# Designs tried in a protein design run: peptides against a protein of PDB entry 5B16. Part 4

Target 1, 136 residues: chain A of PDB entry 5B16
Amino acid sequence: TPSRINHNERLEFLGDAVVEFLTSVHLYYLFPSLEEGGLATYRTAIVQNQHLAMLAKKLELDRFMLYAHGPDLCRESDLRHAMANCFEALIGAVYLEGSLEEAKQLFGRLLFNDPDLREVWLNYPLHPLQLQEPNT
Target 2, 136 residues: chain A of PDB entry 5B16 as posed
Amino acid sequence: TPSRINHNERLEFLGDAVVEFLTSVHLYYLFPSLEEGGLATYRTAIVQNQHLAMLAKKLELDRFMLYAHGPDLCRESDLRHAMANCFQALIGAVYLEGSLEEAKQLFGRLLFNDPDLREVWLNYPLHPLQLQEPNT

## One batch from the design tools (peptide; made by RFdiffusion4, then SolubleMPNN; from b2_p24_4, 10 letters changed)

Design b2_p24_4_s3
Fold by OpenDDE base, seed 5:
Structure b2_p24_4_s3 (fold): chain B 136 residues (1-136), chain A 24 residues (1-24)
Amino acid sequence: as target 1 above (136 residues)
Amino acid sequence: SELEEQKRILEELRERVRELYLAR
């Protein structure tokens, strides 16, 4: 049986992909006229450790991290990195045990505090030209 | 800094999403 640490790392691996995917898909549909570079720029900002750590804080993972790993997290940057990883693992777990939809909903709820913006993010309108593309 | 830049980018994103909302 794999260790819990190993399992967590595997979940992180999965969650990283899920976060990347969801971010990419939503940006793609929200901004049909935005070039790849712009899309990538937004994606990078969304998935950066600093931001994911902020999202993790909304789930009070910082308290968890300090409790479980406090002695190993002496630097703020270390905490942010650990929180980001933990967040990815959580998203991975939500996807694994639930669904992509559930992961999407959770991620969206955390991304935007403003419910109106959240609604736009989660329920993006399709551009007429996007109707010709695969529905993801 | 890099962090400041990324924060700015996120703010820009938020504003763009807001524009989409207002234009609906």
Scores: peptide ipSAE 0.669, ipTM 0.947, DockQ to the pose 0.918
Fold by OpenDDE base, seed 2:
Structure b2_p24_4_s3 (fold): chain B 136 residues (1-136), chain A 24 residues (1-24)
Amino acid sequence: as target 1 above (136 residues)
Amino acid sequence: SELEEQKRILEELRERVRELYLAR
């Protein structure tokens, strides 16, 4: 029987992969002509701890973390890292107990405040370049 | 700072999406 900490770490492991996968797939299709370096730059910006922590704040995970782990999170950087990990664990749990689609929807809703951008992210139209290139 | 740069990158991403898919 794994400890709660072990369970969260496992969910974090899974969530990290899900977040990175979703990000990669969406970027790949959104930007069919963008080279790998550009895609990687955007992915890094999206999945970095600082950004994930910001997304986590939208779910009020900061309040939860301070309540549950306040003594260990006195430094802002520690809090951000913990929030990012918690966010990953949450996404992992959503994927595990729900589906990739549910994880995608949650992540997309948090990723973009602008509903138009969110719609594009979640339901990107097939770009003309992708129509011309069967490899995408 | 690194944070500011990353925020800039995200802004660039949003603008690029607008240009590609939402430009009128």
Scores: peptide ipSAE 0.660, ipTM 0.941, DockQ to the pose 0.692
Fold by OpenDDE base, seed 4:
Structure b2_p24_4_s3 (fold): chain B 136 residues (1-136), chain A 24 residues (1-24)
Amino acid sequence: as target 1 above (136 residues)
Amino acid sequence: SELEEQKRILEELRERVRELYLAR
């Protein structure tokens, strides 16, 4: 229904912001000496559709998309884009109905398969110079 | 390609995070 489509688009809108925010915050704290350009480069790589689609695949959203919208997703690129959007909507929903922490945990779990890297990502050290920035 | 470059960047990120882990 149009209402459901609208709802998903709204969740996608929210999720896009959440993914962007979480990525930005974690990169900022992980690399206190990295210039803005470097931070932006990593962020772009993390939030690009191709990568988000890979994360979505870990949740088997590809199966979901094919089940629900298979006839409309005949091209791989279309599927990737749809999966990325669906992933954003999912993150948006988790944030909306749960919490930012829950979104953070889910996102981190998917970003890094290596538990050691995941731990670093989720529990980054706070650099003293970063205390000058607003709490996030 | 752009896709390959982005994959490389992600790999670089993982390595940098690993370095942080090892330095702890």
Scores: peptide ipSAE 0.670, ipTM 0.948, DockQ to the pose 0.924
Fold by OpenDDE base, seed 1:
Structure b2_p24_4_s3 (fold): chain B 136 residues (1-136), chain A 24 residues (1-24)
Amino acid sequence: as target 1 above (136 residues)
Amino acid sequence: SELEEQKRILEELRERVRELYLAR
């Protein structure tokens, strides 16, 4: 049986891929005329540790981290990195135990506070296969 | 400064998405 740390690292690995995939797909369809560099710029901004840490704060993961690892996270940069990793692990777990659709919905709700923008992000035209298999 | 630039990019993204909303 892998250690708890190893398990979390595996979830982070999976979650990182899910976050990057969802971000890439949505950007790709939202901006069909945007060049690769522009897509990459937005993706980087969305998935970077600083931003993921901000999303993690919306889930109060900072309070969780302080409770569990407070003494080891005295620096803000360390806390942000840890929160970003924790967020990735959470998304990975949601995907693993739930579905890509559930991960998509959670991520979209956190990305945009404005419900109108959220609606555009979540429901912009996607590939037909994505619509046919929303639970996988 | 790097953080500010990252925030700027995200704000630009939100504005681009808003434009898509308004165009619907």
Scores: peptide ipSAE 0.670, ipTM 0.947, DockQ to the pose 0.894

## One batch from the design tools (peptide; made by RFdiffusion4, then SolubleMPNN)

Design b2_p25_2_s4 (from b2_p25_2, 10 letters changed)
Fold by OpenDDE base, seed 3:
Structure b2_p25_2_s4 (fold): chain B 136 residues (1-136), chain A 25 residues (1-25)
Amino acid sequence: as target 1 above (136 residues)
Amino acid sequence: SAAEQALEELRERLRKLYEERKKLE
């Protein structure tokens, strides 16, 4: 129904912003000496449809999409795009119904399978130079 | 792809940060 489509699009809009924001904030604090171009490169790689679709697959959204919209998703690229949008809508919903922190935790858990990398991403380890700044 | 390369580079940079943190503990 058109109303459901509109609702999903609104959630996608919100989720897109949340994913973009979280990614930007984490990269900014993790790499204080990285120039804007480098930050933007990593952000683009993280938030592009292909990557978000991969994250969506971890939540088995591919099965959901094929079940609900199979005939309209005959192309792999169409499925990937739809999965990415669905992932954005999910993050948007988590933020809307929960909190930014909950969205952050969910996104972080999906971004990295390696728990060590996940820990670094989520906990913003201070660089040794940053630790010394209060004394300088 | 360029995106895949960027993600791999990101993971390597995060790994370095992790190792540095472990050394400080």
Scores: peptide ipSAE 0.663, ipTM 0.939, DockQ to the pose 0.865
Fold by OpenDDE base, seed 2:
Structure b2_p25_2_s4 (fold): chain B 136 residues (1-136), chain A 25 residues (1-25)
Amino acid sequence: as target 1 above (136 residues)
Amino acid sequence: SAAEQALEELRERLRKLYEERKKLE
């Protein structure tokens, strides 16, 4: 495997974890009364390939992917998967070369077009009960 | 889809939180 491809795969691995982590943390704090199943439902919806591909479109990764890998991405599902992976690699790179905060901000900006929702997502207050918990 | 519904519910919940926050300001 070419070094660039290997590098991207490694970044995808890292980015997948970062996306999962950020999503989990935000959901956990935003919904202190929501059971694990509910949290997992929202997390799954956020991090699934279909959704990440939509986020990738906002960065015009579809144009990039078609230009670079068009012949291999003739199927919509293949393109979606590739875009999701590319998005993960990007987040991984932002985290690796920048910070978790930068990854958080980028991810949050893409998650919500509505600035009000984005503000809530990124700037959630601690729940009163969370203030009493040592692990929060 | 179920995922789309979940995302919509999430947005609705966030909206409620936003409104509650604004009331407290």
Scores: peptide ipSAE 0.665, ipTM 0.941, DockQ to the pose 0.920
Fold by OpenDDE base, seed 4:
Structure b2_p25_2_s4 (fold): chain B 136 residues (1-136), chain A 25 residues (1-25)
Amino acid sequence: as target 1 above (136 residues)
Amino acid sequence: SAAEQALEELRERLRKLYEERKKLE
């Protein structure tokens, strides 16, 4: 259905922005002394299709894709791209129908398998270096 | 890959932050 496809693409559009925003914000606060280039490097690594596809796999979106579009996803790269898009659409939907906080929590839970790292990511401390820039 | 290396480095940095936080608690 064209309407459904358009809706998914719109959700992807929104989700892409949400994922990038959340990633940027967390990195910014987590590493107050890290230069822009370093922040960008981490962001790129986090939001690139291959990584998002890996996150999508944790939600078993691969099974969903194969069930719904198996014959059309004959290449691994095609599957990864589709999974990444689907993941973005999901995050977009969570944000749209829920909240940014819900999107943040879901994204954070998927980003790190290690609960300690997840805790740091979701609840980043006020780093001493941040205290040096209170008005920033 | 470069991306994988970046993610690994990120995890290591987060681990350091975690340990530092634990010391303060």
Scores: peptide ipSAE 0.662, ipTM 0.940, DockQ to the pose 0.883
Fold by OpenDDE base, seed 5:
Structure b2_p25_2_s4 (fold): chain B 136 residues (1-136), chain A 25 residues (1-25)
Amino acid sequence: as target 1 above (136 residues)
Amino acid sequence: SAAEQALEELRERLRKLYEERKKLE
């Protein structure tokens, strides 16, 4: 396997963890009363291939994938999966060469088109339960 | 799909949080 491919696979590995982590952290803080099952449901929805592929499309990775790997991506599902992987690799690269904060910001910007929702996602508004938690 | 429903619910929850924040400002 070419070094470049290995590098991308490694970045994907890292990015997968970063996406999972960021998603988990944000959900955890945003919804202090939400049970684990609910948190997991949202996380799954956010990080599943179909959704990540949608985020990747915002970065025009679909065009990139078709350009670079078109012959191998004749199926929509294959393209979606590849885009998701590529997105993870990108996030991994941003984290690796930048910071977790930069990855967070990029991911957050892509997650929500609505700036209000984006603001909430990124800035963790205080919740009454969070205020009471230290005293419990 | 279930995932789409989850995302929609998430957005709704975030909207509520946003509105609550704005009411406090």
Scores: peptide ipSAE 0.658, ipTM 0.939, DockQ to the pose 0.866

Design b2_p25_3_s4 (from b2_p25_3, 9 letters changed)
Fold by OpenDDE base, seed 5:
Structure b2_p25_3_s4 (fold): chain B 136 residues (1-136), chain A 25 residues (1-25)
Amino acid sequence: as target 1 above (136 residues)
Amino acid sequence: DEKKREELLKKILEKLEELAEEYLE
């Protein structure tokens, strides 16, 4: 229905912001010596459609998309784009109905298969210099 | 263990570099 589609697009809008925000925050805290250019590059790499589509595949969104939109997704690039959007909508929904923490946990679990890396990503202690910086 | 954490951070960075190489180059 149009209302459902509109709602999904709104969730995508929200999810896009959440993914961008979470990625930014984690990169910022985990790598205090990384220059802005590096932060921006890695953020782009993480949140770009092709990568998000890969993460979406872990949730079997590809099967869902083919089931629901197969005739419209004949091109691989179209499928990836749709999967990325769907992934963002999912994150948006998790944030909306749950919390930022839940969105963070889900995103982190998908981002890193290695549990040790995942733990470091999710649990970022503040750098001593960051502790001295204003939070305004 | 701080040393272990630093090693893990390095590995995270390596992954990010790989992602950048894969998707941005």
Scores: peptide ipSAE 0.651, ipTM 0.941, DockQ to the pose 0.880
Fold by OpenDDE base, seed 1:
Order: structure tokens, then C-alpha cells, then sequence
Structure b2_p25_3_s4 (fold): chain B 136 residues (1-136), chain A 25 residues (1-25)
């Protein structure tokens, strides 16, 4: 129905912002010496449709999309785009129904398969050098 | 401990560089 489609698009809109925000925050704190250009580049790499589609595949959204919309998603590029949108909607829903923390945890779990890297990403503690800097 | 964290951060950065190369180039 039009209302369902609209709701999904709204969730997608919200999820896009959440993914963008979380990515920005984590990059900012984890890499205090990384210049703005690098931060922007890596953020783009993380949040672009192609990568989000890959993350979506971990949730088997590809199977879901093919099951639900197979005839309309014959092209791989169309499927990836749809998967990315669906992933954003999912993150948006997790944020909406749960919390930013829950969205953060889900996104982090999907972003890193390595549990050690995931732990560093999710906790982003201050470096000892940062602790030595004046509180500004 | 800090040394380990630094190594992990390097690995994260390497992953990000790989993502950038894979999807942006």
C-alpha cells in the first residue's frame, strides 16, 4: 500500500542519517589524527549503497528481496540498491523502536566480522595521548 | 594493552582503505 511504502521510505531516510552519524562519530573518535578528507572518504566508503548491500547480505536480505520482489529485481544493480535501502530502513526501525545504542551494536556487528576489531570500533575509547591533552 | 589497541586500530584503518579502494575507485 502507499502508506506502507511511504513508511518504509521514511524509515530509510531515518536510517540513512543514523548510519551516517554513527560512522562519523566512530571515525572521529577512533582516528583523532585523521584529516577531514580521510574521514569523509572512509565514511563514504562505509555508508555507500554497495557496501550497505554487502552488509545487508549478511542478514540474508538478498534472499528476502528476491523472494518478495524477484521479478522487479532482475538486475544485480537494482538488487543492491534495494538491499541498501532496506538495510537503511532496518537501521532506522531499530533506532525508532529501540535506541541509538542498539542501532550502533547491530551496525558494528555487521561492519566487522573480527570480534577484536568490532570491540575497538564499538567502544572507541580515548587514547592515552588524548587523555593527556587539555580538556578543550 | 595499548600496543594491542594500536595494532587493532591499524587493522581497522586497513579495512577502511580496502573498502575505499573497492567501492570508491
Amino acid sequence: as target 1 above (136 residues)
Amino acid sequence: DEKKREELLKKILEKLEELAEEYLE
Scores: peptide ipSAE 0.654, ipTM 0.941, DockQ to the pose 0.855
Fold by OpenDDE base, seed 4:
Structure b2_p25_3_s4 (fold): chain B 136 residues (1-136), chain A 25 residues (1-25)
Amino acid sequence: as target 1 above (136 residues)
Amino acid sequence: DEKKREELLKKILEKLEELAEEYLE
């Protein structure tokens, strides 16, 4: 329905911001010596549609999308884009209905299969020079 | 263990570099 479509688009909008924010915050705190260019590059790498689509596969969103919209997603690029959008909407929904923490946890779980890396990513201690920064 | 953490951070960065290379280059 049009209303559901609009709702999903709104959730996608929100989720996009959440993913960007979480990525930015984690990169900023984890790598205090990384220059802005590197931060921006890695952020882009993390949040781009192609990568988000890969994360979406871990949630089997590809199966969902093909089931629901198979004929409309005959091109792989279209599928990736749709999966990325769906992933963003999901993150948006998790944030909206849950919390930023829950969104962070979900995103982190998907970003890193290695639990040790995931732990470091999710539990980023504040560096001395960052102690005055807002807690995020 | 700070040393272990640094190693893990390095591995995270390596993953990010791989992502950048895969999708941005």
Scores: peptide ipSAE 0.653, ipTM 0.940, DockQ to the pose 0.876
Fold by OpenDDE base, seed 3:
Structure b2_p25_3_s4 (fold): chain B 136 residues (1-136), chain A 25 residues (1-25)
Amino acid sequence: as target 1 above (136 residues)
Amino acid sequence: DEKKREELLKKILEKLEELAEEYLE
């Protein structure tokens, strides 16, 4: 129905912003010496549909999408795009109904299988030079 | 501790580079 589609699109819109924001913040603080070009490139790599679809697969959203929308998702590329959108909607919903922290935790958990890398990503303690500049 | 963190940051960066190569190049 058009109403359901509109609602889902709104959640996707919100989720897209949340994912991009979280990614931007983490990259910014984790890599204080990384130039803007690198920050932008890595952000794009993280938040693009193909990668988000891979993250969505960890939540078995592919099975969900095929069950709910199988006839419309015959092509692999269509499925990936739909999975990415669904992932964005999920993150949007987690933020909307929960918190930014919960969205951050979920996203980080999916980004890194290595628990040590995940820990650094999620907690991202300030760089020593940043500690010397509290207003930065 | 800081050295360990730097090592982990390097690994994160390596993953990001891999993602960029896989999806953007």
Scores: peptide ipSAE 0.653, ipTM 0.940, DockQ to the pose 0.847

Design b2_p25_5_s4
Fold by OpenDDE base, seed 4:
Structure b2_p25_5_s4 (fold): chain B 136 residues (1-136), chain A 25 residues (1-25)
Amino acid sequence: as target 1 above (136 residues)
Amino acid sequence: SEKKRQELLKKIEEKLKELAEEAAK
């Protein structure tokens, strides 16, 4: 079995893909007329380290990071990066141990504090032109 | 309603634009 560190790196790898995928799918469905460039821009914005770190903070991962890796986090950017990685690992773990749906719910819950916005993000109706696409 | 949904979508997009602006910094 891999070391704990290696395991977390693997989870991060998986989580990165899950976050990317979920983000892509939701953007695709929510903005059916948005060009690829715009979709990519929004995706980048959502999955950027700073944003993921902010989401991680909602889970108090900042406190965890400082406790576990304080000496290695001399710069704020390093902390953000670590938090983002940890967040991805968490999402990866949720997907692995639970389901994509659970990861989706967690991610959506963190993305939007406003429950109405969250609802739209999570439970969007399929656009007529997207009925042939996978409904993830 | 669809009107409400569109309003909410607009708000979502506004947030995304803000995030995008931050990413561009």
Scores: peptide ipSAE 0.640, ipTM 0.938, DockQ to the pose 0.882
Fold by OpenDDE base, seed 5:
Parts: C-alpha cells; structure tokens; sequence
Structure b2_p25_5_s4 (fold): chain B 136 residues (1-136), chain A 25 residues (1-25)
C-alpha cells in the first residue's frame, strides 16, 4: 500500500536520525579522548547496513521481510539493506510513539548481548572534563 | 569499580573495531 510505504519511509527518515544521534552521543561520552575521525569510524561501523541488519535479525525482522518481500529480496545484500531500513523505521516508530529514552534502551539492548557492556553503554558516568559540556 | 569499567570499555572498543573492520570490507 502506497500509504504504508510512505509512512515507513518517513519513519525510516526519522529513525535514521535517531540512530545516528544516539550512536554519536554515546560514543562522544564513552570515548572522551577519541578524536573526531575515530568517533566517526565507530559511528559508521555501528550504523552500517550489515550491522543494523544484524540487530534487526535479533528482532526476527528477517522473517518478516522474507514473508512480506521474499521474492524481491533474493540477494543477501538486498535483504540486509532492506532489514537495515526496516530497523531504522522501527527505531523511528519507537521514538515517535514512545520516547528517545525507549529508543535508547532498545538500541542498547540490541547492541550488546553482554549485560555488563550494555550497562556501560547505557549508563556511562561523565568524565570530569565533560562536565562543562552540554549534555542531552 | 573504575578498573572494571575500564576493562568493559576496552571490550566495547574491541567490538567496535571489529565492526569497523567489517565496514571496511
């Protein structure tokens, strides 16, 4: 349905920004001594299609995609791209209908299977040199 | 502890480096 497609594309647009923002913020605070290039490298790594597709798979979005678009997603690369977009749309929806905090929590849960790493990612103490800087 | 946190941060960074390597392929 065109209306659903448009809605999903809009959600994807929003979700892309949310994922980018959350990733940027967490990297900024977790690595206060890392230069911009390093931060950008890690951000790119986190938001790359292959990685987002992996996160989407944890939510079984692959099964959904294959069910809805299987014949059109014969190539693995096409599926990964579609899954990444779907994941962004999902995050966009969570932000839109929930909150940034909820999006943050969901994203963090998916990023790290290890609960200790997840805790550090989600609940990082601010470095003393960051206290004077604006925060979220 | 801070020591434990630093260890965990190291592990996070290792994961990120691995992801970066994948992105470079």
Amino acid sequence: as target 1 above (136 residues)
Amino acid sequence: SEKKRQELLKKIEEKLKELAEEAAK
Scores: peptide ipSAE 0.636, ipTM 0.937, DockQ to the pose 0.874
Fold by OpenDDE base, seed 1:
Structure b2_p25_5_s4 (fold): chain B 136 residues (1-136), chain A 25 residues (1-25)
Amino acid sequence: as target 1 above (136 residues)
Amino acid sequence: SEKKRQELLKKIEEKLKELAEEAAK
């Protein structure tokens, strides 16, 4: 229904912001000496459609897309874009119905298969240089 | 340990660089 479509688009809008925010925050803390340009580069890399589509694939959203919209997604690029959007909507929904923490946890689990890397990403203990700056 | 953390951070950055290269294609 049109209302459902609008709802999904709204969730996508929200999810996009959440993904951007979480990515930005984690990068900021993980790389305290990295300049803005570098941070932006990494953020772009993480939130690019191709990467988000890969994350979506881990949730088998590709199967969902092919089932629900197969005839309309004949191109790989179209599928990737749709999957990325769907992933954003999912994150948006998790944030909306759950919490930012839950969105953070889900996103982190998908970003890194390696549990050690995941832990560093999620917890990002204060860097020694950050100890010199209060409220960081 | 901090040493281990730095190693892990390096690995994270390597992944990010790879992703960045993909984005540049």
Scores: peptide ipSAE 0.639, ipTM 0.937, DockQ to the pose 0.827
Fold by OpenDDE base, seed 3:
Structure b2_p25_5_s4 (fold): chain B 136 residues (1-136), chain A 25 residues (1-25)
Amino acid sequence: as target 1 above (136 residues)
Amino acid sequence: SEKKRQELLKKIEEKLKELAEEAAK
């Protein structure tokens, strides 16, 4: 395996974890009364390949993928999968070379086109019960 | 306001439910 491919795979690995973590944290705070099963369902929904591919398209990664790997991406499903992986690698790179905060901001900006929803996602106030947990 | 926030949270949840439906085919 070429070194470049290995590098991208490593970034994808990191990005996958970052996306998973950010999603988990935000869901946890936004839905303080939601049970684990519900949280997991929403997390899965957010990080599914189809959704990440959609987010990737907002960054025009589809154009990049078609340019670099077009002949190998004959099926739309293959393109979506590749785009999702590329998106994860991008987030991994942003985290690695930037910060978790930068990754958070980028991810949130892409998740919601509505700025009001984005604001709630990114800058959620802590629920009163959550503030009390450390003392109980 | 808190009321507005709750409305927005509802909209977020609606989006998440839609995504979940897509994931479940």
Scores: peptide ipSAE 0.639, ipTM 0.937, DockQ to the pose 0.841

Design b2_p25_6_s1 (from b2_p25_6, 9 letters changed)
Fold by OpenDDE base, seed 3:
Structure b2_p25_6_s1 (fold): chain B 136 residues (1-136), chain A 25 residues (1-25)
Amino acid sequence: as target 1 above (136 residues)
Amino acid sequence: MDKILEELEEKVRKLYEERKKEEEE
């Protein structure tokens, strides 16, 4: 039986893939004329730890992390890294126990503060495999 | 990161504006 830490790491692994997938799909459809390098650049910016930590802060995960692991997260960089991991685990859990659509909605809502931009992001076509996802 | 994300937002904003123009036509 995996340890709690191992379980969380597995969720992070899954969440990382989900975040990257969602990001990739949306970028792909949003910018059909953008070259691969540009797509990759935006994806990297979106999924990097610093940005994911910012998204995590919107969910007040920083307060949670400090409560749970305060002594080990005294450094801001450590906190950011932990927050990013926690965010990935959260997305992984949402996908695992909910649906890809739920993960998409949550992630999209956090990506853009502007509701108009959020709508643009969220309402672009889904990947055919997403449409076929049984939990969606 | 900030610069790239800002560029992304700008690109998405352009898409939004284009959509609005299409809806108004």
Scores: peptide ipSAE 0.613, ipTM 0.913, DockQ to the pose 0.854
Fold by OpenDDE base, seed 4:
Structure b2_p25_6_s1 (fold): chain B 136 residues (1-136), chain A 25 residues (1-25)
Amino acid sequence: as target 1 above (136 residues)
Amino acid sequence: MDKILEELEEKVRKLYEERKKEEEE
């Protein structure tokens, strides 16, 4: 229904912000000496549709999308875009109905397959200056 | 994209190794 579509678009909007925020925060804390350009580059790589679609695939959203919209998603680019949007909506929903922490955990689990890297990403040590100025 | 993400993973890995080293000391 149009209402449902609109709702999903709203969730996507929210999810986009959450993904952007989480990515930014983690990059900022993990790499205190990295210049803005580098931070932005990594953020772009993480949040771009192609990557989000890959994350969505880990949740088997591709199978869902093909099942529901197979004929309409014959192009790889269309599928990636749809999957990315769906992923954002999912993150948005997790944040909305759960918490930022839950969204963080889900996102982090998907970002890194290596548990060690995942742990670093999710439980980043604060830089001494950041400890003193947590709002920075 | 792949290259950038690989670089990111490598950076995170370095952080992990550094942390591990510190814990062992």
Scores: peptide ipSAE 0.613, ipTM 0.913, DockQ to the pose 0.921
Fold by OpenDDE base, seed 2:
Structure b2_p25_6_s1 (fold): chain B 136 residues (1-136), chain A 25 residues (1-25)
Amino acid sequence: as target 1 above (136 residues)
Amino acid sequence: MDKILEELEEKVRKLYEERKKEEEE
C-alpha cells in the first residue's frame, strides 16, 4: 500500500543516515592519521548498495525480498538495490525503536564475521593522537 | 570496491594485533 511504501522510504532515509553516520564515526576514530580522501573511500565502500546488499543477505533479506517483491525484481541490480534499501530501513527501524547503540551493534556484527575485528570496530583502540588531542 | 573492503579489514586486523601485543606487555 502507498502508506507502507512511504513508511519504508522514510525508514530508508533515516537508516541511510544512521549507517553513514556510524561508518563515519568509527572510521574517524579508528584511523586518526588517515586523510579525508581515504576515510571517504572506505565509507563509500561500506555504504554502497552492493555491500549493504551483502549485509542484508546475512540477514536472509534476499529470501524476504524475493517472496515479497519477486515479480518486480527481475534484474540483479534491482534486487541489490532493493536489499540495500531494505537493510537501510531495518537499521532505521532499529535506531528508531531501539537505540543508536543497538543499531551500532547490529551493524558492527554484520560488517565483520570475525568477532575480534568486530571488537576493534566497536571498541576502537586509543591512539596517541587521540590521547593528546581527544577533541580535535 | 571489494579490494577496498579487504584493505579495511586488513587495517582493522592490524589494529587488533597491535592491541593484543600491548595487552600482553
Scores: peptide ipSAE 0.613, ipTM 0.913, DockQ to the pose 0.913
Fold by OpenDDE base, seed 5:
Structure b2_p25_6_s1 (fold): chain B 136 residues (1-136), chain A 25 residues (1-25)
Amino acid sequence: as target 1 above (136 residues)
Amino acid sequence: MDKILEELEEKVRKLYEERKKEEEE
Protein backbone atom coordinates (compact mmCIF):
# COMPACT_ATOMS: atom_id res chain seq x y z
CA THR B 1 0.00 0.00 0.00
CA PRO B 2 1.13 3.56 -0.61
CA SER B 3 0.92 4.32 3.08
CA ARG B 4 3.15 1.40 3.98
CA ILE B 5 5.63 2.32 1.29
CA ASN B 6 5.78 5.85 2.56
CA HIS B 7 6.24 4.62 6.10
CA ASN B 8 9.05 2.30 5.07
CA GLU B 9 10.78 5.08 3.18
CA ARG B 10 10.53 7.30 6.21
CA LEU B 11 11.91 4.55 8.42
CA GLU B 12 14.74 4.06 5.99
CA PHE B 13 15.48 7.76 6.16
CA LEU B 14 15.59 7.62 9.93
CA GLY B 15 17.53 4.38 10.02
CA ASP B 16 20.14 5.75 7.68
CA ALA B 17 20.81 8.54 10.14
CA VAL B 18 20.82 6.19 13.13
CA VAL B 19 23.27 3.80 11.52
CA GLU B 20 25.49 6.68 10.51
CA PHE B 21 25.31 8.20 13.97
CA LEU B 22 25.97 5.00 15.90
CA THR B 23 28.86 4.13 13.65
CA SER B 24 30.36 7.57 14.02
CA VAL B 25 30.01 7.68 17.78
CA HIS B 26 31.51 4.27 18.37
CA LEU B 27 34.42 4.86 16.03
CA TYR B 28 35.07 8.22 17.64
CA TYR B 29 35.29 6.77 21.15
CA LEU B 30 37.06 3.55 20.25
CA PHE B 31 39.84 5.27 18.37
CA PRO B 32 40.59 8.62 20.01
CA SER B 33 43.89 8.99 18.17
CA LEU B 34 42.56 8.13 14.74
CA GLU B 35 42.37 11.06 12.36
CA GLU B 36 39.13 12.11 10.70
CA GLY B 37 40.09 10.50 7.43
CA GLY B 38 40.55 7.15 9.08
CA LEU B 39 37.30 7.46 10.97
CA ALA B 40 35.50 8.34 7.78
CA THR B 41 37.05 5.42 5.96
CA TYR B 42 35.84 2.94 8.54
CA ARG B 43 32.43 4.55 8.66
CA THR B 44 32.10 4.35 4.91
CA ALA B 45 33.00 0.69 4.98
CA ILE B 46 30.50 -0.04 7.72
CA VAL B 47 27.54 1.82 6.26
CA GLN B 48 27.96 0.99 2.59
CA ASN B 49 25.25 -1.06 0.94
CA GLN B 50 27.42 -4.13 0.58
CA HIS B 51 28.12 -4.33 4.29
CA LEU B 52 24.62 -3.45 5.42
CA ALA B 53 23.34 -6.13 3.11
CA MET B 54 25.61 -8.62 4.83
CA LEU B 55 24.22 -7.55 8.17
CA ALA B 56 20.74 -7.91 6.76
CA LYS B 57 21.57 -11.42 5.67
CA LYS B 58 22.37 -12.31 9.26
CA LEU B 59 18.76 -11.47 10.01
CA GLU B 60 17.64 -13.53 7.03
CA LEU B 61 16.25 -10.48 5.31
CA ASP B 62 17.45 -11.96 2.05
CA ARG B 63 14.86 -14.68 2.38
CA PHE B 64 12.25 -12.08 3.10
CA MET B 65 13.25 -9.96 0.15
CA LEU B 66 13.28 -12.85 -2.25
CA TYR B 67 9.94 -14.01 -0.97
CA ALA B 68 8.27 -10.63 -1.07
CA HIS B 69 10.07 -8.97 -3.96
CA GLY B 70 11.72 -11.74 -5.90
CA PRO B 71 10.52 -10.71 -9.33
CA ASP B 72 12.00 -7.26 -8.90
CA LEU B 73 15.33 -8.43 -7.56
CA CYS B 74 16.84 -10.43 -10.37
CA ARG B 75 20.29 -8.90 -10.06
CA GLU B 76 22.47 -9.42 -7.04
CA SER B 77 23.25 -5.74 -6.91
CA ASP B 78 19.57 -4.94 -6.76
CA LEU B 79 19.10 -7.41 -3.94
CA ARG B 80 22.01 -5.97 -1.99
CA HIS B 81 20.69 -2.46 -2.38
CA ALA B 82 17.22 -3.49 -1.33
CA MET B 83 18.55 -5.42 1.64
CA ALA B 84 20.62 -2.46 2.75
CA ASN B 85 17.60 -0.19 2.57
CA CYS B 86 15.51 -2.74 4.40
CA PHE B 87 18.14 -3.00 7.09
CA GLU B 88 18.15 0.76 7.52
CA ALA B 89 14.38 0.73 7.80
CA LEU B 90 14.62 -1.98 10.42
CA ILE B 91 17.12 -0.03 12.49
CA GLY B 92 14.93 3.01 12.10
CA ALA B 93 11.97 1.06 13.37
CA VAL B 94 13.91 -0.31 16.32
CA TYR B 95 14.98 3.18 17.25
CA LEU B 96 11.53 4.64 16.76
CA GLU B 97 9.56 1.98 18.57
CA GLY B 98 12.27 1.10 21.06
CA SER B 99 15.28 3.24 21.80
CA LEU B 100 18.65 4.28 20.56
CA GLU B 101 20.11 1.80 23.02
CA GLU B 102 18.17 -1.04 21.47
CA ALA B 103 19.29 0.01 18.02
CA LYS B 104 22.84 0.21 19.31
CA GLN B 105 22.66 -3.26 20.79
CA LEU B 106 21.20 -4.82 17.68
CA PHE B 107 23.64 -3.10 15.38
CA GLY B 108 26.60 -4.02 17.56
CA ARG B 109 25.57 -7.64 17.78
CA LEU B 110 25.50 -7.84 14.02
CA LEU B 111 28.73 -5.97 13.35
CA PHE B 112 30.94 -8.59 14.95
CA ASN B 113 30.48 -12.32 15.14
CA ASP B 114 32.99 -12.54 17.97
CA PRO B 115 31.28 -11.76 21.27
CA ASP B 116 34.49 -10.37 22.71
CA LEU B 117 34.72 -7.85 19.92
CA ARG B 118 31.06 -7.03 20.38
CA GLU B 119 31.73 -6.24 24.00
CA VAL B 120 34.52 -3.89 23.08
CA TRP B 121 32.42 -2.17 20.46
CA LEU B 122 29.43 -1.78 22.74
CA ASN B 123 31.24 -1.08 26.00
CA TYR B 124 34.22 1.07 25.22
CA PRO B 125 36.08 2.96 27.90
CA LEU B 126 36.32 6.70 27.54
CA HIS B 127 39.77 8.02 26.89
CA PRO B 128 40.95 10.61 29.42
CA LEU B 129 41.24 13.26 26.74
CA GLN B 130 37.72 12.54 25.59
CA LEU B 131 36.50 12.89 29.14
CA GLN B 132 37.98 16.35 29.30
CA GLU B 133 36.76 17.50 25.92
CA PRO B 134 33.32 18.61 27.07
CA ASN B 135 34.95 20.94 29.56
CA THR B 136 36.80 22.87 26.90
CA MET A 1 35.41 -3.23 1.90
CA ASP A 2 36.64 -6.54 3.18
CA LYS A 3 40.14 -5.29 3.78
CA ILE A 4 39.00 -2.19 5.61
CA LEU A 5 36.54 -4.12 7.74
CA GLU A 6 39.18 -6.70 8.52
CA GLU A 7 41.49 -3.94 9.60
CA LEU A 8 38.78 -2.53 11.81
CA GLU A 9 38.16 -5.90 13.36
CA GLU A 10 41.84 -6.28 14.08
CA LYS A 11 41.93 -2.88 15.72
CA VAL A 12 39.01 -3.81 17.92
CA ARG A 13 40.70 -7.09 18.74
CA LYS A 14 43.78 -5.25 19.89
CA LEU A 15 41.65 -3.14 22.16
CA TYR A 16 40.16 -6.29 23.60
CA GLU A 17 43.56 -7.77 24.24
CA GLU A 18 44.75 -4.62 25.93
CA ARG A 19 41.69 -4.57 28.14
CA LYS A 20 42.17 -8.20 29.01
CA LYS A 21 45.74 -7.57 30.07
CA GLU A 22 44.68 -4.70 32.26
CA GLU A 23 42.05 -6.83 33.93
CA GLU A 24 44.53 -9.59 34.62
CA GLU A 25 46.97 -7.22 36.34
Scores: peptide ipSAE 0.608, ipTM 0.912, DockQ to the pose 0.921

